# Peptides against a protein of PDB entry 6B9H, part 146

Target 1, 151 residues: chain A of PDB entry 6B9H
Amino acid sequence: AELCESLLTWIQTFNVDAPCQTVEDLTNGVVMAQVLQKIDPAYFDENWLNRIKTEVGDNWRLKISNLKKILKGILDYNHEILGQQINDFTLPDVNLIGEHSDAAELGRMLQLILGCAVNCEQKQEYIQAIMMMEESVQHVVMTAIQELMSK

## One batch from the design tools (peptide; made by RFdiffusion4, then SolubleMPNN)

Design b2_p30_6_s2 (from b2_p30_6, 14 letters changed)
Fold by OpenDDE base, seed 3:
Structure b2_p30_6_s2 (fold): chain B 151 residues (1-151), chain A 30 residues (1-30)
Amino acid sequence: as target 1 above (151 residues)
Amino acid sequence: DEEERARREEEEREERRREIREFFEQLLQQ
């Protein structure tokens, strides 16, 4: 999916410790959790990160468990810290991500993380970094942000 | 002709680039 591929490219700019080269690499949630910690380490602290199971392999049940925790963290962060500045009506189906590596649903998950980045305390730096990416990626990211910020 | 078509296509690409830039610049001002 175009959204997933563009946001995967964006996620790779965070230089996290976990492998993040393919769609499959993101389905266990470990990369996403590490990205969220970089976005706001005070909120997504070590205690939060330690609840995300590492080395889950192909266990789709553990993937789904991680993804549910991450989704909850994003929604709580949006409510408690960001003041609900993003539209969360279209939530990703974490079951399809964990069990089937669904790229479309993964794209929606990454879109929510994008919403955290462009609204966090360091939002200016993340927006400026996006403006330095390939034009095709910028266009997809723009559309994704427009969808999130629409009322 | 081909030159006119090429010019139109470049103008459309430039318009797209301006639209993207203006979006993010406005986002930075919010």
Scores: peptide ipSAE 0.615, ipTM 0.882, DockQ to the pose 0.985
Fold by OpenDDE base, seed 2:
Structure b2_p30_6_s2 (fold): chain B 151 residues (1-151), chain A 30 residues (1-30)
Amino acid sequence: as target 1 above (151 residues)
Amino acid sequence: DEEERARREEEEREERRREIREFFEQLLQQ
């Protein structure tokens, strides 16, 4: 799960309030929701964020519910704001993320968030931040972006 | 030999670094 590992490192640069050190930390969607709010707080506003439950514990059903909302938010953001610049043909399986902490599927979820960051209004800042990361991470991120923007 | 292998590996790493840098620089121009 090289994609997931690299993008987890990338996610950690956002310094969100929620714990984000492990794959398991991301499975409830809280970190991802907070990251999306940082990317575009006008779209992923407080009203949107409040729909994400924060006290889910090990409840995989609640995790999946959160993840579905987040995935929908990403897809809607792509269509409504980004102008469908991200290839969403292959969507992550949020059930596998929520129930089994599937790193491969989580990687694809984080890849979609990466797509939001590199296409948002502040994309220059996010791209420059990526360019300051470890080379191995940059390589994985580059490949991930190329895959997203391929038509 | 090992020395030749090491040189090839270094060249590949250098090429990767250039490719990455050029990619993000071009991405910034879009």
Scores: peptide ipSAE 0.616, ipTM 0.883, DockQ to the pose 0.938
Fold by OpenDDE base, seed 5:
Structure b2_p30_6_s2 (fold): chain B 151 residues (1-151), chain A 30 residues (1-30)
Amino acid sequence: as target 1 above (151 residues)
Amino acid sequence: DEEERARREEEEREERRREIREFFEQLLQQ
């Protein structure tokens, strides 16, 4: 999906330790968890990150477990820290991500992480970084943010 | 003609670029 591809490119700018070159690389949630820690290390601290299992391999059940924890973390962060500034009515199906590597649903998950970045304390830095990306990516990101900010 | 189509396409691209820039600039001001 176009959304997933653009947001994968965006995720790669974080230079996390885990491999993040393909959609499949993101399905275990490790990259997403590391990105969230970079966005707000006080909230997504090392104790939180340690709850995300590494070395998952191809075990889709473990992937789904990780993804559920990450989704919960994002939603809690939105409510507790961001003040519910993003729309979370349309949630990604983590089962499709973990079991089938569904790019569309993964895109929705990454979109929620985008919402965290553009609403966090360091939102100005993340917005400026997006403005330096390829124009086609910026357009997709803009649309994704508009969808998040809509009531 | 082809030249007119090319001009229209470039104008549309410029409009898209302006729309994107204005969106993020407004977002930065919030």
Scores: peptide ipSAE 0.616, ipTM 0.883, DockQ to the pose 0.970
Fold by OpenDDE base, seed 1:
Order: structure tokens, then C-alpha cells, then sequence
Structure b2_p30_6_s2 (fold): chain B 151 residues (1-151), chain A 30 residues (1-30)
């Protein structure tokens, strides 16, 4: 999906330790967890990160378990820290991500992470970084943010 | 017709670039 491809490119700018070159690389949630820690290390601290299993392999059950924890973390962060500034009525289906590597649903997950970045304490830095990306990617990101903030 | 089409396409690209820039600049002011 176009959304997923653009946001994958965005995720790669974080330079996390885990592999993040393909859609499949993101399905276990490890990259997403590391990105969230960079966004807000006080909230997504080491104790939170340690709940995410790192040696998952191709086990879709373990992937789904990680993804559920991450989704919960994002939703709690939005409510507790961001003040519910982003809409979450269209939640990603983590089962489709973990079991089938569904790019469309993964795109929705990454969109929620985007919402965290553009509303966090360091939102200025993340917005400025987006403004330095390819124009086509910026356009997709703009649309994704508009969807989060205007529904 | 080809020249007019090319001009129109460039104008649309410029408009899109302006729209994107204005969006993120406004977002920075929130």
C-alpha cells in the first residue's frame, strides 16, 4: 500500500538497531517499539520495551502478542500524555499484520506512530525532519496526519 | 496544446508543493 511504503521510508529515518528494510521486518513489532522509545523514552522506557519479545522469528502468534502490546501502548500514550489529540476509531488489525504481513493494516499501525511523533514533546524536530523528505512522501504523510486529526 | 499542457502540469506541481509546505508550517505553529 502507498501509505505503508511512505511510512516505511519515514520509519527508516529513525535508524533503529533492528532491521527495517521491508514490510516483513516490521511485522514482529520490534522496530516499532524501538521507534516509540525514541519518540518518548520517558514513557516508552526500558521496562516497557523489555515486554516486547525480540527473538520472534516467523512465529505469527508471538508477533501478534507483541503488536497487541504496542497498540495498547500507543493508545495509552495518546490518552495519558497527548490528551487524545488523535482519533483511533479505525484501529489496525494486528492479527492480519502478524499472520499475513498485511501492508494496509501495517500502514494504519505506522500511521498511529506518526500521530505520536507529530504530537509529542519533540514534535517540532519530527515535523522538520518530514519536511526534508521526498515531496511525494511528504504528501502521503500530510494526508495521513489530516486523517488522524480531522475525523 | 503540448506547451499548454506542460504549463498546466507545472502549475499543478507548484500548487501541490505550496499546499504541503503551508500544511507543515501551520502544524509547527500548533
Amino acid sequence: as target 1 above (151 residues)
Amino acid sequence: DEEERARREEEEREERRREIREFFEQLLQQ
Scores: peptide ipSAE 0.616, ipTM 0.883, DockQ to the pose 0.971

Design b2_p30_6_s3 (from b2_p30_6, 10 letters changed)
Fold by OpenDDE base, seed 5:
Structure b2_p30_6_s3 (fold): chain B 151 residues (1-151), chain A 30 residues (1-30)
Amino acid sequence: as target 1 above (151 residues)
Amino acid sequence: EEEEERREREEEEEKRREEIKKFFEELLKK
């Protein structure tokens, strides 16, 4: 999916410790959790990150468990910190991500993380970083943000 | 006609670039 490909490129700019080169690398949630910690380390602190299981391997049940925790964290962050500035009506199916590596649903999960980045305290830095990316990626990101902030 | 078509494509590409730039600049102002 185009959304997933572009947002994977965006995620790679965070330079996290976990491998993040493929869609499969993202399915266990470890990269996403590390990215969220970079976005807001006060909220997504070390205690929160430690709840995300590492060394998951190919265990799709553990992947889904991690993804559920991450999704909950994003939604709570949106409500408690961001003031519900993004649309939560269309949620990603974490089962499809964990079990089938569904790129479209993964794209929606990454889109929610994008929402956190462009609405957080350091949103100016993240927006400026996006403006330095390839034009085709910027276009996809723009559309994704517009969808998040729509009624 | 070839020259006109090329010009139209270039204008559309520039329009898209400006739209993207304008969007993020406005987002930065919020």
Scores: peptide ipSAE 0.612, ipTM 0.884, DockQ to the pose 0.967
Fold by OpenDDE base, seed 2:
Structure b2_p30_6_s3 (fold): chain B 151 residues (1-151), chain A 30 residues (1-30)
Amino acid sequence: as target 1 above (151 residues)
Amino acid sequence: EEEEERREREEEEEKRREEIKKFFEELLKK
């Protein structure tokens, strides 16, 4: 399975309030922000979440703005909390995500969120949840984690 | 030959399942 498809399935396990059934649903960053808050609500607190605009519609400029904030949040979280355990050398192009709904770049964005989940305080629960997913999804997730941890 | 190919596919699938399982089990230990 494709990285984006598998990680979209993974994202759906968080049961966030925002719609998260399609790639397009994720392009405004609202789902990703809500997922990050679930991963670490102390860091991605309400104050942080309030910086993400929820009513962006098809405005790709607002989508990109949200995505940039989310990407920054992930990178800061990795540096400040996770101790830079994940490889962020190749960053997702948020412009392609926001303007063109690029699934490949979205996949890389979700991969970074995966890195947060498997390294956060509740890493055990998230890893165990992944182990309960479909085998094809587990394989893609495994590969994604390996890439993140390859340094 | 078809039987052999089927067997090979099944073995590869099993190998993959075990690899995945071991990976996450080891990840839990870190």
Scores: peptide ipSAE 0.612, ipTM 0.884, DockQ to the pose 0.955
Fold by OpenDDE base, seed 3:
Structure b2_p30_6_s3 (fold): chain B 151 residues (1-151), chain A 30 residues (1-30)
Amino acid sequence: as target 1 above (151 residues)
Amino acid sequence: EEEEERREREEEEEKRREEIKKFFEELLKK
């Protein structure tokens, strides 16, 4: 899953508190929630973040619960703040992420977070940071953004 | 022949780099 691998590398640049070295580390949604808070702390505030369970272990049901909350947060943010600039017709299957650690579906979830970063108030800084990454990662990110912005 | 093939690969790689750079530069303008 080239998309997931490249976006995992991108996610690691946020330096969040939660472990984020492997695909498995991302399946509980805690890293994603912390990244979203960095992207827009006014919208994804402490009250929102506190709804995400931090100690889920291998409990796939709790993972799915977290992932559903995160997906809802992304969609609401896109509608309420970003003005629906992201094409969300292809939504990730959070059940496959939580229960089976599906890298392809995880990649789609990270792609939605990428959409938040390149459209948020600090979008210029995030785009410039991407331009400093490895060329192979930049290419995957470019393709992912093109898919999100396509109409 | 090997030198020509190497040059062609380098030109293709440079073209790809320029396409990526152009994309993000245009994205920054929006």
Scores: peptide ipSAE 0.610, ipTM 0.883, DockQ to the pose 0.990
Fold by OpenDDE base, seed 4:
Structure b2_p30_6_s3 (fold): chain B 151 residues (1-151), chain A 30 residues (1-30)
Amino acid sequence: as target 1 above (151 residues)
Amino acid sequence: EEEEERREREEEEEKRREEIKKFFEELLKK
């Protein structure tokens, strides 16, 4: 829960259009997709974003569908652009996120997005932004990055 | 002993702050 809470705070710094105040707000994947587009709009372009269904409500099947697309996008981005710089052996269970709003699994998904941010072309900007956050959040983020980059 | 514990906590907090700072500074060098 600590990971999810800290990374939710981090996600909120992106100022995306979709609501992003609660764990539930993140479960449909729309916020995550918008964040990824901000991280790398050339890769996560409008065509990619348009594949993510909006206004899914409580439909967990649609949530899972979105989350699977997002996870695939992250993994493809890691392979094609980042050169497999992050450890993806422990993948989030998108079924638990979509169907049960599992905060722990959501935290792992957000951790993968964190990996994208700290390795992308504008990684300096995102790292500096993290350094401006509360110390407790920075500590959690540090640990999360260390886990991602651990071989 | 309580004073010693307080100093220990303060030292640990400072150590944590320095560790975090160093981590992200090194990360920026990549």
Scores: peptide ipSAE 0.613, ipTM 0.884, DockQ to the pose 0.941

Design b2_p30_6_s4 (from b2_p30_6, 14 letters changed)
Fold by OpenDDE base, seed 2:
Structure b2_p30_6_s4 (fold): chain B 151 residues (1-151), chain A 30 residues (1-30)
Amino acid sequence: as target 1 above (151 residues)
Amino acid sequence: EEEERLRREREEEERRREEIRSFFESLLQQ
């Protein structure tokens, strides 16, 4: 999926500790949790991050559990901090991500994280970083943001 | 025909580049 591939490239710019080179690397939610902590460490603090299991392996049940926590965190962050600038119009299916590594659904999950980044306190920094990425990636990111803002 | 095709492609690429730049610059102003 083009959305997933571009947003994976975007996620890689965060230089998180966990491996983040493939779609499979993101299915356990650890990378996404670490990215969210970088976006807003006051909200996604260490206590929140510690709820995400790191030694998941291929256990799809644990992946789904993590992903559900991530999704809830994103939604709560949007409501409590971002003032609901991003509607929960179409939620990613975390079951498909965890069990089947569904790239399309993962793309939607990463899109929600993108929404957090471009609306957070350091939104200027993240927007400027996106503007330094490959043009093809910027285009996909632009479309993803437009979709979020139109809801 | 080939030159015309290439011209159109260059113009489309330029439009897209400008659209992207303008979008993010506008986003920074919000």
Scores: peptide ipSAE 0.620, ipTM 0.888, DockQ to the pose 0.960
Fold by OpenDDE base, seed 1:
Structure b2_p30_6_s4 (fold): chain B 151 residues (1-151), chain A 30 residues (1-30)
Amino acid sequence: as target 1 above (151 residues)
Amino acid sequence: EEEERLRREREEEERRREEIRSFFESLLQQ
């Protein structure tokens, strides 16, 4: 999916410790958890991060468990910190991500993380970083943000 | 006709570039 491809490129700019080169690399939630910690380490602190299992392998049940925790964290962050500034009526299906590596649903998950980045305390830094990416990627990211901000 | 096609393509690229730039700059001002 175009959304997933562009947002994967965006995720790679965070330079997290976990492998993040392919769609499959993101399906266990470890990369996403590390990215969220970079976005807001006060909220997504070590205690939160320690709830995410790192040695998952190809176990799709463990992947889904992690992804559910990630999604809950994003939704709680949106409610408690961001003040419901992003539209979450179309939630990603974490079962399809964990069991089938569904790129479209993964794209929706990454889109929610994008929403966190462009609304967090350090949003200026993340927006400016996006403005330095390839123009084609910027266009996809713009569309994704517009979708989140629409009510 | 080829010259006109190239002109239209350049104008479309410029419009897209301006739209993207304007969007993110407005986002920074919120």
Scores: peptide ipSAE 0.620, ipTM 0.888, DockQ to the pose 0.971
Fold by OpenDDE base, seed 3:
Structure b2_p30_6_s4 (fold): chain B 151 residues (1-151), chain A 30 residues (1-30)
Amino acid sequence: as target 1 above (151 residues)
Amino acid sequence: EEEERLRREREEEERRREEIRSFFESLLQQ
């Protein structure tokens, strides 16, 4: 999926500790959790991050468990900190991500993280970083943000 | 004819580039 591929490229700019080269690398949620901590370390602090299991392997149940915690964190962050500035009417199916590595649903998950980045305290820096990426990636990111911000 | 086609393609790419730039600049102003 074009959305997932472009947002994977965007996620790689965060230079997190966990491997993040493939779609499969993202399905356990560890990379996503580390990215969220970089976006807002005061909210997604060490206590929150420690609830995400890092040694998951191919266990789809553990993947889904992590992904559910991350999705809840994103939704809570949007409500408590961002003031619901993004539309979350279309939520990703974390079961399809964890059990089947569904790229389309993973793209929607990364889209929610994108919403956090472009609305957080350091949103200016993240937006400017996006403007430095390949034009084809910028176009996909633009469309993704437009969908999130649509009323 | 080939020159005219290439010109149209360059103009379309420029319009897309301008749309993207304008979007993110507007986003920065919010």
Scores: peptide ipSAE 0.619, ipTM 0.888, DockQ to the pose 0.982
Fold by OpenDDE base, seed 5:
Formats: sequence, structure tokens, C-alpha cells
Structure b2_p30_6_s4 (fold): chain B 151 residues (1-151), chain A 30 residues (1-30)
Amino acid sequence: as target 1 above (151 residues)
Amino acid sequence: EEEERLRREREEEERRREEIRSFFESLLQQ
């Protein structure tokens, strides 16, 4: 799951409050929600963030519930704010993420968040930050962006 | 042959580096 590993490294650059060192740390959606708020705090505001349940623990049902809300938020953001500039035909399976910590599907979710970052109003700052990462990570991120912007 | 192999590897690495740089620079120009 090279995609997930590289994008986990990318996610760590946001310095969110929630733990974000492992794949398992991301499965409850809290880190992803906090990252989205940093990307666009006007859209992913505090009211939106408060819908994401914290203190989930190992409850995979609550994880899936959070992940569904996050996925919906990303898709709505793409449609309402970004103008449908990213390909969302292949959606991540949030059930596999929540119940099995599936790194491949988590990678797809993080890829959608990457799409938000590189298409938002502050996209230049996020792109420049990516260009400062390890070259191997940049390569994976490049491929991920190319896939998002393809028909 | 070893020297030629090393030369090719360095050239491939440079091509990849340039591809990545060019991609993100183009993306910044969008």
C-alpha cells in the first residue's frame, strides 16, 4: 500500500491535534476531518467537525459512520466549491477501512483529500509543500493527482 | 559495462526527478 504510506506522510505535515502516526490512527476519521478543516475552515467549519464522533476507540461501526460523513463532505466540497475538478467515480470502501483497517482503501480516501488540497483556493501552498517532501513521496503523490484529474 | 550501467541509472534517476518537477510546476501554472 505505497499510496497510503506516502499520503500518511503527507497528512502528518498538517500537524493536527489527533494522533496520526499509523494507518490505524486514521481509521476513525478524526485526523481526516481535522485535515479537511485546515484545508477549508469556512466549508469544513466547527459545526461540520462536531458531527464527527471522537473517542471512538475500536468501535468499527462508529468508525464507518465517521468515514461516511467525511466521504460525503469531500464529494459535496468537490461539487459545490471545487466545481467537480476531480474524478470521484472510484470511491473508497469505507467499510473495509473501518472494520479491517484496509490500507489500500484508506489510500483512496486520502487521495480524495489530496484532491481537495491541490484544487482549493490555497492550492499553491499545498503544492509547494509537496514539492519539499521526499522525492519518492512526490512521485506517488504525482501519480495520485494524475489519476484524480483524468477522465 | 559497469560504468555504462551506472551512467544509465543516473540518467534514469534524473529523468524521473525532472518529470516530477515539471509536473508540479505545470500544476502551479493552472
Scores: peptide ipSAE 0.621, ipTM 0.888, DockQ to the pose 0.970

Design b2_p30_7_s1 (from b2_p30_7, 18 letters changed)
Fold by OpenDDE base, seed 1:
Structure b2_p30_7_s1 (fold): chain B 151 residues (1-151), chain A 30 residues (1-30)
Amino acid sequence: as target 1 above (151 residues)
Amino acid sequence: SEELKKLLEEKERKEKLKKEFEEQLKKIYS
């Protein structure tokens, strides 16, 4: 999926410790959790991060468990910190991500993380970084932002 | 007034989002 591919490129700019080269690398949620911690380390602190299991392997049940925790974290963050700036509450199907590595649903998940980045305390830094991305990727990312922020 | 109208529309939007938030949480952890 075009959305997932472009947002994977965006995710790679965070330079997290976990492998993040393929769609499969993102399905256990570890990369997503580390990215969220970089976005807001005060909210997604070490205690929060420690709830995400890092040694998951191919266990899709553990992947889904991690993804549910991450999704809850994003929703709580939107409600408590961002002031409900993210308007699209059509949630990604984390079961399809964990069990089948569904790229479309993963794209929706990464889009929510994008929403966190462009509304956080350091939103201007992330927006500027997006403006420096390749034009084709930038177009997809900007469209994804517009979908989240539209009323 | 236009100002009051905008305020009421924003409050309505936030209330809708709150309900959607709670509904989605129930789905995740049901």
Scores: peptide ipSAE 0.016, ipTM 0.395, DockQ to the pose 0.018
Fold by OpenDDE base, seed 2:
Structure b2_p30_7_s1 (fold): chain B 151 residues (1-151), chain A 30 residues (1-30)
Amino acid sequence: as target 1 above (151 residues)
Amino acid sequence: SEELKKLLEEKERKEKLKKEFEEQLKKIYS
């Protein structure tokens, strides 16, 4: 819960078009997809983004479908672009996210996105932005980074 | 040499991550 809460705050700094004020807002994957596009628009381009359905509502099956695509995108990105810098793949349960808005699993999903941000071409910009966050949030975010990058 | 040892360890780590990648993909579509 702490991880998800802090990473939600981090996600909000991207100022994406989709609503991103609550955990529930993130469960359809639209915000996450838009964030990933901001992180690396060359990889997560319009063609990729168009695979994510925006008219989801409360349809948990569509949410799960979106989340699976996003998770695959993250894993592919780590493999193809990041040079496998993200360690210890822990697959978030997208079923629990989509159907039950599970904050713990959502936190793991957002942590993977964080891993993309701090390893992308503009990694320095995102690291600097994290350094400007509120101290308690910053601590959680940095700990999450360390967990992903630890060898 | 120590340099060779480090390179081999890095290669081993990368192979492990590759296996994890494939396993996670399998879980996504299982």
Scores: peptide ipSAE 0.016, ipTM 0.395, DockQ to the pose 0.018
Fold by OpenDDE base, seed 4:
Structure b2_p30_7_s1 (fold): chain B 151 residues (1-151), chain A 30 residues (1-30)
Amino acid sequence: as target 1 above (151 residues)
Amino acid sequence: SEELKKLLEEKERKEKLKKEFEEQLKKIYS
């Protein structure tokens, strides 16, 4: 929960159009998809984003479908663009996220997005942004990065 | 900032091909 809460705060710095105030807001994947597009709009382009269903509501089946697409996108991005800089990570269970709003699994998902941000072409900008975060949140985010990079 | 930058630089220098990608995809779509 602590990881998820801190990464939710981090996600909020992207100022995406979709609501992103609560854990529940992230479970449909729309915020995450919009964040990924900001991280690398050339890769996560409009065609990619259009595959993510909006106006999902509480339909957990649609949530899971979106989350699977997003997770695949992250993995593909890591392989094709990042040069597999994110390694030995625990795969988030998107079923638990979509159906049960599992904060721990959502945290793992957001951690992968964090990995994308700090390894992308504009990684320096995102690193600087992280350094501007509140100290307690920054600590969790930095720890999450270290976990990704130490593997 | 410098610590994070150095961490990234170290990771970039130590990039390694791994089979994790394929394994993760298998887990998602199995």
Scores: peptide ipSAE 0.030, ipTM 0.572, DockQ to the pose 0.028; fails the geometry check
Fold by OpenDDE base, seed 3:
Order: structure tokens, then sequence, then C-alpha cells
Structure b2_p30_7_s1 (fold): chain B 151 residues (1-151), chain A 30 residues (1-30)
């Protein structure tokens, strides 16, 4: 999906330790958890990160478990810290992500992380980074932000 | 862009969002 491909490119700018070259690399949630820690290390601290299992392999049940924890973390962050700036209109199906590597649903998951970045304490830094991205990717990212804020 | 900045300044109704949050949370863990 176009959304997933562009947001994968955006995710790669965080330079996390976990592999993040392909859609499959994101399905276990480890990259997403590390990105969230970079966005707000005080909230997504080491104790939170340690709840995410890193040795998952191809076990889709473990992937889904991780993804559920991450999704809950995002929603809690939106409620407790961001003041509910992200609209909770549609949630990604983490079962399809974990079991089938569904790109469309993964795109929705990454979109929520994007919402965290552009509303966090360091939002200006992330906004500036987006403004410097390649035009075609930037367009998709900005459209994704608009959807989160106005839906 | 200026459009991006304007979008970030938008506020949604907290009551509506709170209800949606609770509903979605229930669905995740049902």
Amino acid sequence: as target 1 above (151 residues)
Amino acid sequence: SEELKKLLEEKERKEKLKKEFEEQLKKIYS
C-alpha cells in the first residue's frame, strides 16, 4: 500500500537498532516500540520497552501480542499525554498484521505513530524533518496527518 | 508547510474522543 511504503521510509529516518528494511521487519512490533521510545523516552521508558518480546521469529501469535501492547501504549499516550489530539476513528487490525503481514493495516498502525510524533513535546523537530522529505513521500505523510486530525 | 501547522492546531471535542477511546479499547481486549 502507498501509505505503508511512505511511512516505512519515514520510520527508517529514526535509525533504530532493530532491522527496518521491509514490511515484514515491522510486523513483530520491535521497530515500532523503539521508535515510540525515541518519540517520548519518559513515557515509553525501559520498563515499557521490556514488555515487548524481541525474540519472536515467525511466531505470529507473539507478533500479535506485541502489537496489541504497542497499540494500547499509543492509545494511552494519546489519552494521558497528548490530550486526545489523535482521533480514534479507526484502529488497525493487529491480527492481520501479525499473521499475514497486511500492508494496509500496518500503514494504519504507522499512521498512529506518526500522530504521536507530530503531537509530542518535540513535535517541531519531527515536523521539520517531514518538511525535508522527498516530495512524493512528504505528500503521503501530510495527507496521513490530515486524516488523523480531521476525521 | 503552513497547511500542516494549521492542521496541528485543530482541536477535536474531548467528550467525543473520550467515548471513542473507551469503545475502541473495549474492542481490542474483548
Scores: peptide ipSAE 0.027, ipTM 0.557, DockQ to the pose 0.026

